# Designs tried in a protein design run: peptides against a protein of PDB entry 8YR4. Part 208

Target 1, 309 residues: chain A of PDB entry 8YR4
Amino acid sequence: PRGSPALQLVVLICLGLMGLERALNVLVPIFYRNIVNLLTEKAPWNSLAWTVTSYVFLKFLQGGGTGSTGFVSNLRTFLWIRVQQFTSRRVELLIFSHLHELSLRWHLGRRTGEVLRIADRGTSSVTGLLSYLVFNVIPTLADIIIGIIYFSMFFNAWFGLIVFLCMSLYLTLTIVVTEWRTKFRRAMNTQENATRARAVDSLLNFETVKYYNAESYEVERYREAIIKYQGLEWKSSASLVLLNQTQNLVIGLGLLAGSLLCAYFVTEQKLQVGDYVLFGTYIIQLYMPLNWFGTYYRMIQTNFIDMEN

## One batch from the design tools (peptide; made by RFdiffusion4, then SolubleMPNN)

Design b2_p26_4_s3 (from b2_p26_4, 19 letters changed)
Fold by OpenDDE base, seed 4:
Structure b2_p26_4_s3 (fold): chain B 309 residues (1-309), chain A 26 residues (1-26)
Amino acid sequence: as target 1 above (309 residues)
Amino acid sequence: MDETDFSQPLIDLVESRLKEFLEKVK
């Protein structure tokens, strides 16, 4: 934000908190590993108690991963309110100034209330999209990269490869299936609007419908429109289930392959029991934000299409 | 700009009035 050093400092603090969230996503599984190893080795109570206390504190800060109500995430969200308000107000003022620069003929041809509603929707959409990209999409991609690097360096290149292949396949399938689903969602929304418009038209023409005793005919036409809508709704919903199941299968296969490999290396005494637990915990932590990625991609696509029109 | 966006406020108004009507008939 130009002109407010205080808001610039808040942005820097929020970026620092985002970096801390990334560090916590690595540290929490590591501390959990260490607890399992200390328990296996029958370590002294003082060392175990310190590690458990540290883990619980880190877990409180993390809150369960990206999109959870962790302390760091809540603090970031709280601090970001002022930055969001500043950004929104700046975009609103830019749109308002631009509207005043438009020709009188443009204003006479449009309803002022509609123009303001489009401006408000546009402002909210852009600000929401930017916040979404910065706070959800970019961090999730960063966590995947950090995970690949971590497993490649501290375990074996095979673990890094499994995570890479799993996440790459997951993201690719999420995009492809989401694009394929968009046609069903558009068809559903179009039919929903048509069904609503028919109901409104029938109710506005109530006197005419009564005069011709056409109530049963209008009800049957509305029923047919509902059945057509429900057929499209089913396709939209079934395609969502297919997306979710495909995502679950990819993560399940990645978890299976990596867990079997971990178990094998534990039997060969190359890894500790805690390392098996670390891998499983870390993959589950990566999976949690990725479940929302299809919603993310769809929101991005909708907002970009709304900006081009 | 899909012409369909103009119908949505009218639909919401009719749905609101229908809901108010249904609440008055109860």
Scores: peptide ipSAE 0.007, ipTM 0.343, DockQ to the pose 0.011
Fold by OpenDDE base, seed 5:
Structure b2_p26_4_s3 (fold): chain B 309 residues (1-309), chain A 26 residues (1-26)
Amino acid sequence: as target 1 above (309 residues)
Amino acid sequence: MDETDFSQPLIDLVESRLKEFLEKVK
């Protein structure tokens, strides 16, 4: 943010914390591997206890699940509140200033409540888009790249290739299926709005409908509109299930190929039992944020289209 | 202009549902 050195420092700290989260995403599986290896080797209790304690501490810092609620992520989110407020206020003031620069003819053609709704929506869309790009999309792509590098350097080039092919196929299919789904979603929304508009028009003209005894006709017309909407809703929902299932299959195939290869190398004494657990744990960690990638992509695409218009 | 007006309630709805889903999965 220009004009506040304090907020610039907070942004730099948040970027540093994001880098720390990426390091934790690699370290946590490594420490878990080490625990499994120490258990397999029947290592002394002292070495095991220190490794377990270190793992739990790193896991506390990392957190777990979709959108990692670890200490580092919570601290980042807390520090980012002031930056978000500054950005939101700046965008809102820019939109408001732009609205005041628009022609009197534009203002006379619109209701004040509609103008305010456009301003609020524009602010929410820009700030939301920025937050999703910076905190979800970019970090997820970084974790994939870091994963490919890690597996290529510390396991075998074949593991890096499996992760690369799996993630590339996953991202490509997610984009393609999401673009295909966007058509069904737009059609559903258009039909929903048309159905609501008909219901509102019928209710606003209630006296006329009653005068002509057309109530049964309007109900039937509304039923037909609902059936048409539900047909489009089904296509939208079914396409979501298809996306999720396709994503699950790609990850499942990657997990199968990598797990079989890892198991083979463990039998050949080239890898340890803990390396098998590391691979599975790391792939699951990559999978969790990727489930939302289709939603992020759609939101980005929609917001870009909305900014061009 | 007209497409912008219809996309935003849907973004908000998806963000709301995403928040609700993320809250239910917590």
Scores: peptide ipSAE 0.007, ipTM 0.397, DockQ to the pose 0.027
Fold by OpenDDE base, seed 3:
Structure b2_p26_4_s3 (fold): chain B 309 residues (1-309), chain A 26 residues (1-26)
Amino acid sequence: as target 1 above (309 residues)
Amino acid sequence: MDETDFSQPLIDLVESRLKEFLEKVK
């Protein structure tokens, strides 16, 4: 935002807080490792109590994992309100100016209240999409890359390879299954809208339906539309369960392979017991935001394709 | 965690509204 140095500073602070969240995502597992190692070594209570207190403080800053509201995430969200309001107003003014450039024929075909509702929904949707991209998608991809680098440098190249293969397979399957699922979801939404439109039309024509004693016929037509909708809803829901199960299996296989390899290196005294716990906690931490990645991908894809066409 | 449906309806609502917007502003 070139026109407000205050908003530029807020954006820079928000970017700094995003960097701090990435650092916390690495530090929290490291401190948890250190606690496990200190417990294993029967370290003095003072060292243990300091490390536990530091861990709990870092965990308070991070929150319950990526997607939970930690202190840093809440502070970022609070500071971002002013930037979002500025962006929203700018998009709203651009939409409003564009609506004034549209043909008289376009305006005569639409109610002014509908046009304003479309503009408001459009503004909210664009600002929402940008927020999801900047605060959820990009950070999740960054955490995966940081994880691969961390495990490759501090453990062994084999751990970095396991995380790389696991996350690459997870993302690829998430994309492919989400694209496949999108067809069922579009069919479901189209049938939902058609079923709702039929119910509204029947209720608006209530006097005509009563005049012809056609209530039983309208109820049966509505029942058939519901059955058709439920058949599409089942396909959509079953495809979501399949996505979640596929994701769970990929993470489970990555966790198994990496945990077995870590346990082996602990038995050879190349790694500590805490390193086993670090690997498991870090993989679970990466898994939490990835559950939403298919949803974010679908949102981006639907919106981008619908803008280019 | 199962994508328990609370955020999904909100996301679906945003997607549906954005699609409806883009189709209507064309």
Scores: peptide ipSAE 0.019, ipTM 0.477, DockQ to the pose 0.065; fails the geometry check
Fold by OpenDDE base, seed 2:
Structure b2_p26_4_s3 (fold): chain B 309 residues (1-309), chain A 26 residues (1-26)
Amino acid sequence: as target 1 above (309 residues)
Amino acid sequence: MDETDFSQPLIDLVESRLKEFLEKVK
């Protein structure tokens, strides 16, 4: 933001907190590994108690594995409110100024309520897209890269390769299936709007419908429109279940392959029992934000299309 | 996965307008 040094400082603090979240995503599994190793070695209670207390504190800062519920994420979200409000107000004023520069003929052809709704949608779409890219997409991609580097350096190149192949396949299938299902969602939304328009037109003309005793005919037309909508809704919902199941299968296969390889290396005494637990915990932590990536990609794609029109 | 139903603000706008319409017809 040009002109407010206070808001620039808040942005820098938020970026620093995002870096801290990435560090916590690596440290929490490491401390959990250390607890399992200390338990296996029958370490003294004092060392174990300090490691457990440190783990619980780091887990409080990180949150429940969803970066959205941790203390650091909540603090970042709280500080970002002022930046979001400044950005939203700036976009709203730009849209409002542009609407006043438009010809009188453009304003006479549109209801003021539709113009305001276009302005609000435009502001929400731009501000939502920016916040979404910065706080969800970029961090998730960073966590994947950090994960690949970590497993390649501290385990074996084979673990880094499994994570790379699993995450690359997951992202590719998520994009491809999301693009495929977008057709069903657009068809559903178009039919929903058409069904709603018919209901509104029938209710606005209720006197005419009563005059012709056509109530049963209008109810039957509305029923047919609902059945057609529900057929499209089912395709949209079934395509979402297919996406989620495909994602679950890819992660399940990656977890199986990596867990078997970890177990094998533990039996050969090349890895410790804690390293097996670390791998499973870290893969689950990578999976949680990725599960939302399909919804996210769709939001980005919809907002880009709505900005071009 | 709760699809953040962009329909919910639209449904709320519809419910608000339908409520305003029902209040004008009363």
Scores: peptide ipSAE 0.016, ipTM 0.396, DockQ to the pose 0.037

Design b2_p26_4_s4 (from b2_p26_4, 19 letters changed)
Fold by OpenDDE base, seed 5:
Structure b2_p26_4_s4 (fold): chain B 309 residues (1-309), chain A 26 residues (1-26)
Amino acid sequence: as target 1 above (309 residues)
Amino acid sequence: MEETDFSQPLIELVEKSLKEFLEKIE
């Protein structure tokens, strides 16, 4: 943020906290592995208790699950409020300035409420996009890269290859299927707007419709428009289920292949039982943010489609 | 260590994307 050294420092602290979250994402599975190995070896209680306490503390810092409400993430989110407010205000003022630079003809052709709705949608969309890119996309890509490096160095090159292939396939299919779905969503939104416009036009011309006793005809025409809309809505919803199922299959196949390979290496005494648990835990941890990737990419596309209309 | 103001390129990218978008609404 130009002109505020305090906000620049907050951004740097937030970036440092994001780096710490990446380190915690590697350390937490390692400590969990160590607990399982110590339990398997029947290690002394004192060593086990310290490892468990350290794990729980690291897990408190990391949090648990998608959008981890861990201490580090909460602290980052808290510090980011001021940066978000500065960014939102700057975007809002830019949109407002641009709206005042637009031609009088543009303003006369639009209702003030529509102009404000465009401004609010624009501000929300841009701020949401930025927050998503900075806090979800970039960190998730970093975690994938760190994961590939970690598995390649500490396990076997085959584990790094499995993770790479699964993540590459997952991302590629997510993009391709989401682009394919965008066509159905655009068609659905266009048909929804056309159906609403027909209903509004029929209601505005209510006296004329009543004069010609055309109420039954207008109702039937509206029913046909609804049926056509529902056919497009079904395609949109079914395509979402297909996306989610495809993602689950890629995850399931990756987890199966990696788990079988890990189990095999445990039987060959090349890996410990804790390494099997680490692999499963780490893979599940990588997949949690990726499930949101499809939702946020949809949100981005929705915002763009809702701004084009 | 050059204070790579990573915020500035991101703001400029957003301002550019917003401008291109506003030009497409006209």
Scores: peptide ipSAE 0.010, ipTM 0.388, DockQ to the pose 0.011
Fold by OpenDDE base, seed 2:
Structure b2_p26_4_s4 (fold): chain B 309 residues (1-309), chain A 26 residues (1-26)
Amino acid sequence: as target 1 above (309 residues)
Amino acid sequence: MEETDFSQPLIELVEKSLKEFLEKIE
């Protein structure tokens, strides 16, 4: 924002906090590894207590595990409120000015409340998409790249390859299955709107339905519309379960392959017991944002579909 | 030193996405 050096500074601080979150995602597993190694070596209590205290402090800054947001993420979200409000207000004013530039014929053909609802949905969709891309997509991709580099440098290159193949397959299948599901969701939404329209039309024509004693006919017609809707809803919901199960299988296979390879190298004394624990914890940390990625990719597609209609 | 306004590319992306949206509503 050219007019507010304070908001520019807040954006820079938020970017710095995002960098700190990436560093914490690497440091937390490393400190957890060190605890396991110190416990295995029967290290003195003072060294163990300092490492545990440092780990808990880093874990408080990072958050995660129970769906709790970390202190750094909360601070970033808090600081970003002012930037989001500035962006939303600018977008809202641009939409409002554009609506006033449109012809009187366009305004007479549409209900003002419907135009405002489209504008509000457009504003919330664009600002929501941007915030999602910046705070979830880009950081998740960065964490995957950092993970591949870390495992390739500090472990054998085979671990970096397993993580790369697992995450690439996970992302590819998530996109492909989500695009396939979009057809079922569009069909469901179309049938929901048609079912709602039939119910509204029947209720608005209540006097006519009563005059012809057609209540049983309208109820049966509504039942048929509900059954047709539920058949499409089932396909949408079943396709979601299939997506989640496919994602779970890919992560499970990657975790199995990497865990067996870690266990083998620990048995050969090439890695320590803590390195086995680090691999498992780091893969789970990469998985957690990716599980949300599928939900948010659906929100992106929904917002695009809702903007096309 | 031109202060690289890291917010400008984001604002331009929002403005572009908004323009493409408004062009679809017309």
Scores: peptide ipSAE 0.010, ipTM 0.378, DockQ to the pose 0.011
Fold by OpenDDE base, seed 4:
Structure b2_p26_4_s4 (fold): chain B 309 residues (1-309), chain A 26 residues (1-26)
Amino acid sequence: as target 1 above (309 residues)
Amino acid sequence: MEETDFSQPLIELVEKSLKEFLEKIE
């Protein structure tokens, strides 16, 4: 934000908190590993109690992962409110200034209330998309990269490769299947609007419908429109289930391959029992934010289409 | 020029009125 050093400091603090969230995403599985190893080794109670207490504290800071109610995420969200308000107000003022620069002919041809509603929707969409990109997409990609590096350095290159292939395939399939689904969603929304418009038209023409005793005919036409809508809704919903199952299958196969490899290396005494638990925990942590990625890609795609029109 | 479907605000108004009507019948 130009002109407010206080808001610039808040942005820097929020970026620092985002960096802390990335560090917590690595540290929490490591501390959980250490607990399992200390339990396996029958370590002294004092060392175990300290490690457990530290783990619980780190887990409180992290929460359930990206987008969870963790302390650091909540603190970031709280601090970001002022930055969001500043950004929104700046965009609103830019749109408002631009509207005043437009020709009188443009204003006379449009309803002022519709223009304001488009401006408000546009502002909310842009601000929401930017916040989403900065706080969810970029951090999730960073966590994947950090995970690949971590597993490649501290385990074996094979673990890094499994995570890389799993996440790359997951992201690719999520995009491809989401784009394929967009046609079903558009068709559903178009039919929903047409069904609603027919109901409104029938109700606005109520006197004419009554005069001709055509109530049963209008009800049957509405029923046919609902059945057509439900056929498209089913395709949209079934395609969502297919996306979710495809995502679940990819993660399941990655988890299986990595867990078997980790178990093998534990049997060969190259890794500890805690390393098996670390791998499983870390993959599940990477999976949590990725479940939302399809919803988010769709939101991004909608907002970009709404900006081009 | 996508025809700005003026039906959508009317639909929202009818849905709101229908909801208020249903809440009065209960």
Scores: peptide ipSAE 0.000, ipTM 0.296, DockQ to the pose 0.012
Fold by OpenDDE base, seed 3:
Parts: structure tokens; C-alpha cells; sequence
Structure b2_p26_4_s4 (fold): chain B 309 residues (1-309), chain A 26 residues (1-26)
């Protein structure tokens, strides 16, 4: 934002906090490894207590694995409110200016209050989408890349390869299954809107329905619309379960392969017991944000297709 | 954690509102 040095500083602080979150995502598993190694070595209580206290402090900064509830994430979200408000206001003013440039015929064909409500929702949607891209999608991809680099450098190239193959397969299947699922979801939403419109129309025409004693007929038509909706809802929900199960299977296979390889290297004294725990905790930590990736991808895809048309 | 469905209605509302917005600016 060129016009406010204060907002530029807030953006820079938010970017710095995002970098700190990436560092915490590496440090938390490392400190947990160190605790396990110190426990295995029967290290003195003072060293153990300091490492545990440091781990708990880092975990407080990171949050409960999703990163969304950590102190650093909360501080970033708090600081970002002013940037979001500035961006929202700028988009609202651009939309409002554009609406004034539209033809009188366009304005006469539409209810002004409906246009404003859609403009406000559209603004909130665009600003929300940008926030999800910047704060959830990009950081998650960065954490995967950092994870691959970390395992390749500090463990063995085989661990980096397992993480790379697991995450690449996970992302690819998430995209493909989400695109397939989007068809069922669109059909469900269309049928939901049609079912709701039919119910509203029947209730608005209540006097006419009563005059013709057509209540049983309207109830049966509504029942048929509900059954049709539930058939589409089932397909949407079943496709979500299939997505989640496919994701769980890919992560489970990656965790199995990497855990077996790590256990083998621990038996050969090439790695420590703590390194086994680090691998497992790091993979689970990468998995938690990735559950939302399909939802973010769908939101981006729908919004992008709807902007290009 | 399973995607507990609470975010899905919000995202659908956002997607629908954005679509309705873009279709109305054209």
C-alpha cells in the first residue's frame, strides 16, 4: 500500500511473523526430538527441564499443530485487520465507482438494494480469498518445501524423496478428487436453491393453495424435491468421505515408509530414537493444514472460473 | 481431523456470493 507507511510496516511485520511461523514449524519437532534423546540418555534434570520448558514455549507460539491458534498466528491476524479493512474499502470504492459507470438500463433492470448487498458480499469474498491465499495456501506449500529440504539435508535423500512423493501424490489426488467432487456439490446447491424456491413460492401462494385444497399436492411436490436433494447431498458427502479416506491413506503410506526407514537407521545407529519421533511428528504437522487444501483449491478454482467467464 | 463441515457452508456462501457478484458486474 503506497499511501500509508504505517500499513506498509504492518504488512512487513505480518510477513516477518509468517517467516517466524515457518521457523517454529521446524524448531518444534527438533526440540521434541531433543527431549526424547535426553530422556533416552538419562540426562540430568536441569538440561531436560530447560529443553521441555523451551519446547512448551515454542509450542505456545506455534499453536496446536494447525498453527491457526498459536500466539504468532493470533498476533498476525490481529495486525492484519487494519490491512484487510483498507483493502476492503478500496475494493468497495472501486465497485461503487464501476456501478456508477454502468448504463441506466442496467440500473433500471435491478433492485439497488440487491446490487449493494451483492457488492458487499463480493468485496468480502475477494478479500477473504486473498487472505486465504496469502495466509493458508502459500504458507502450507512453503512448509512442504522446507520439510523436503530439511529431511534431505539432515536425514538422508531417501527421506526427502518419501516426503516429496507423499506430498505430491497427496496434492494431486486432492486436486483431482476435489474437481470431481465440485460437480456433485454444484448439482446439490442448484437443487437446494430450487427446493427452497418451490417452498417459498408455495407459501407465498398460500391463499391459492387453500382455495384449491392443493396442500397435499404441494407437500408431495416438496417431498419429491427433498428426495432429489438428499440423493445429491449423499453423493456430495460420500465424495468428501472418499477424499478424506484417500488423503488419510496417502499420509498413512508415507508415514509407514518413512517410519520403517527411520527405525531401520536407528537400529544401525545412524539416527537417534528422537529422529524417529521427529519424522512422525513433522509428517503429522504437515498433514493438519493439508486437510483444508482441497477446500482452498475449490474456493480459488470456483472464484477464478467465475471471474474469467 | 476430518474436515468438520463448519467451514464448507461459509465457503459456499462466499463462492456463491462472489459468483452472483461477477455475473452481475458483466
Amino acid sequence: as target 1 above (309 residues)
Amino acid sequence: MEETDFSQPLIELVEKSLKEFLEKIE
Scores: peptide ipSAE 0.015, ipTM 0.454, DockQ to the pose 0.052

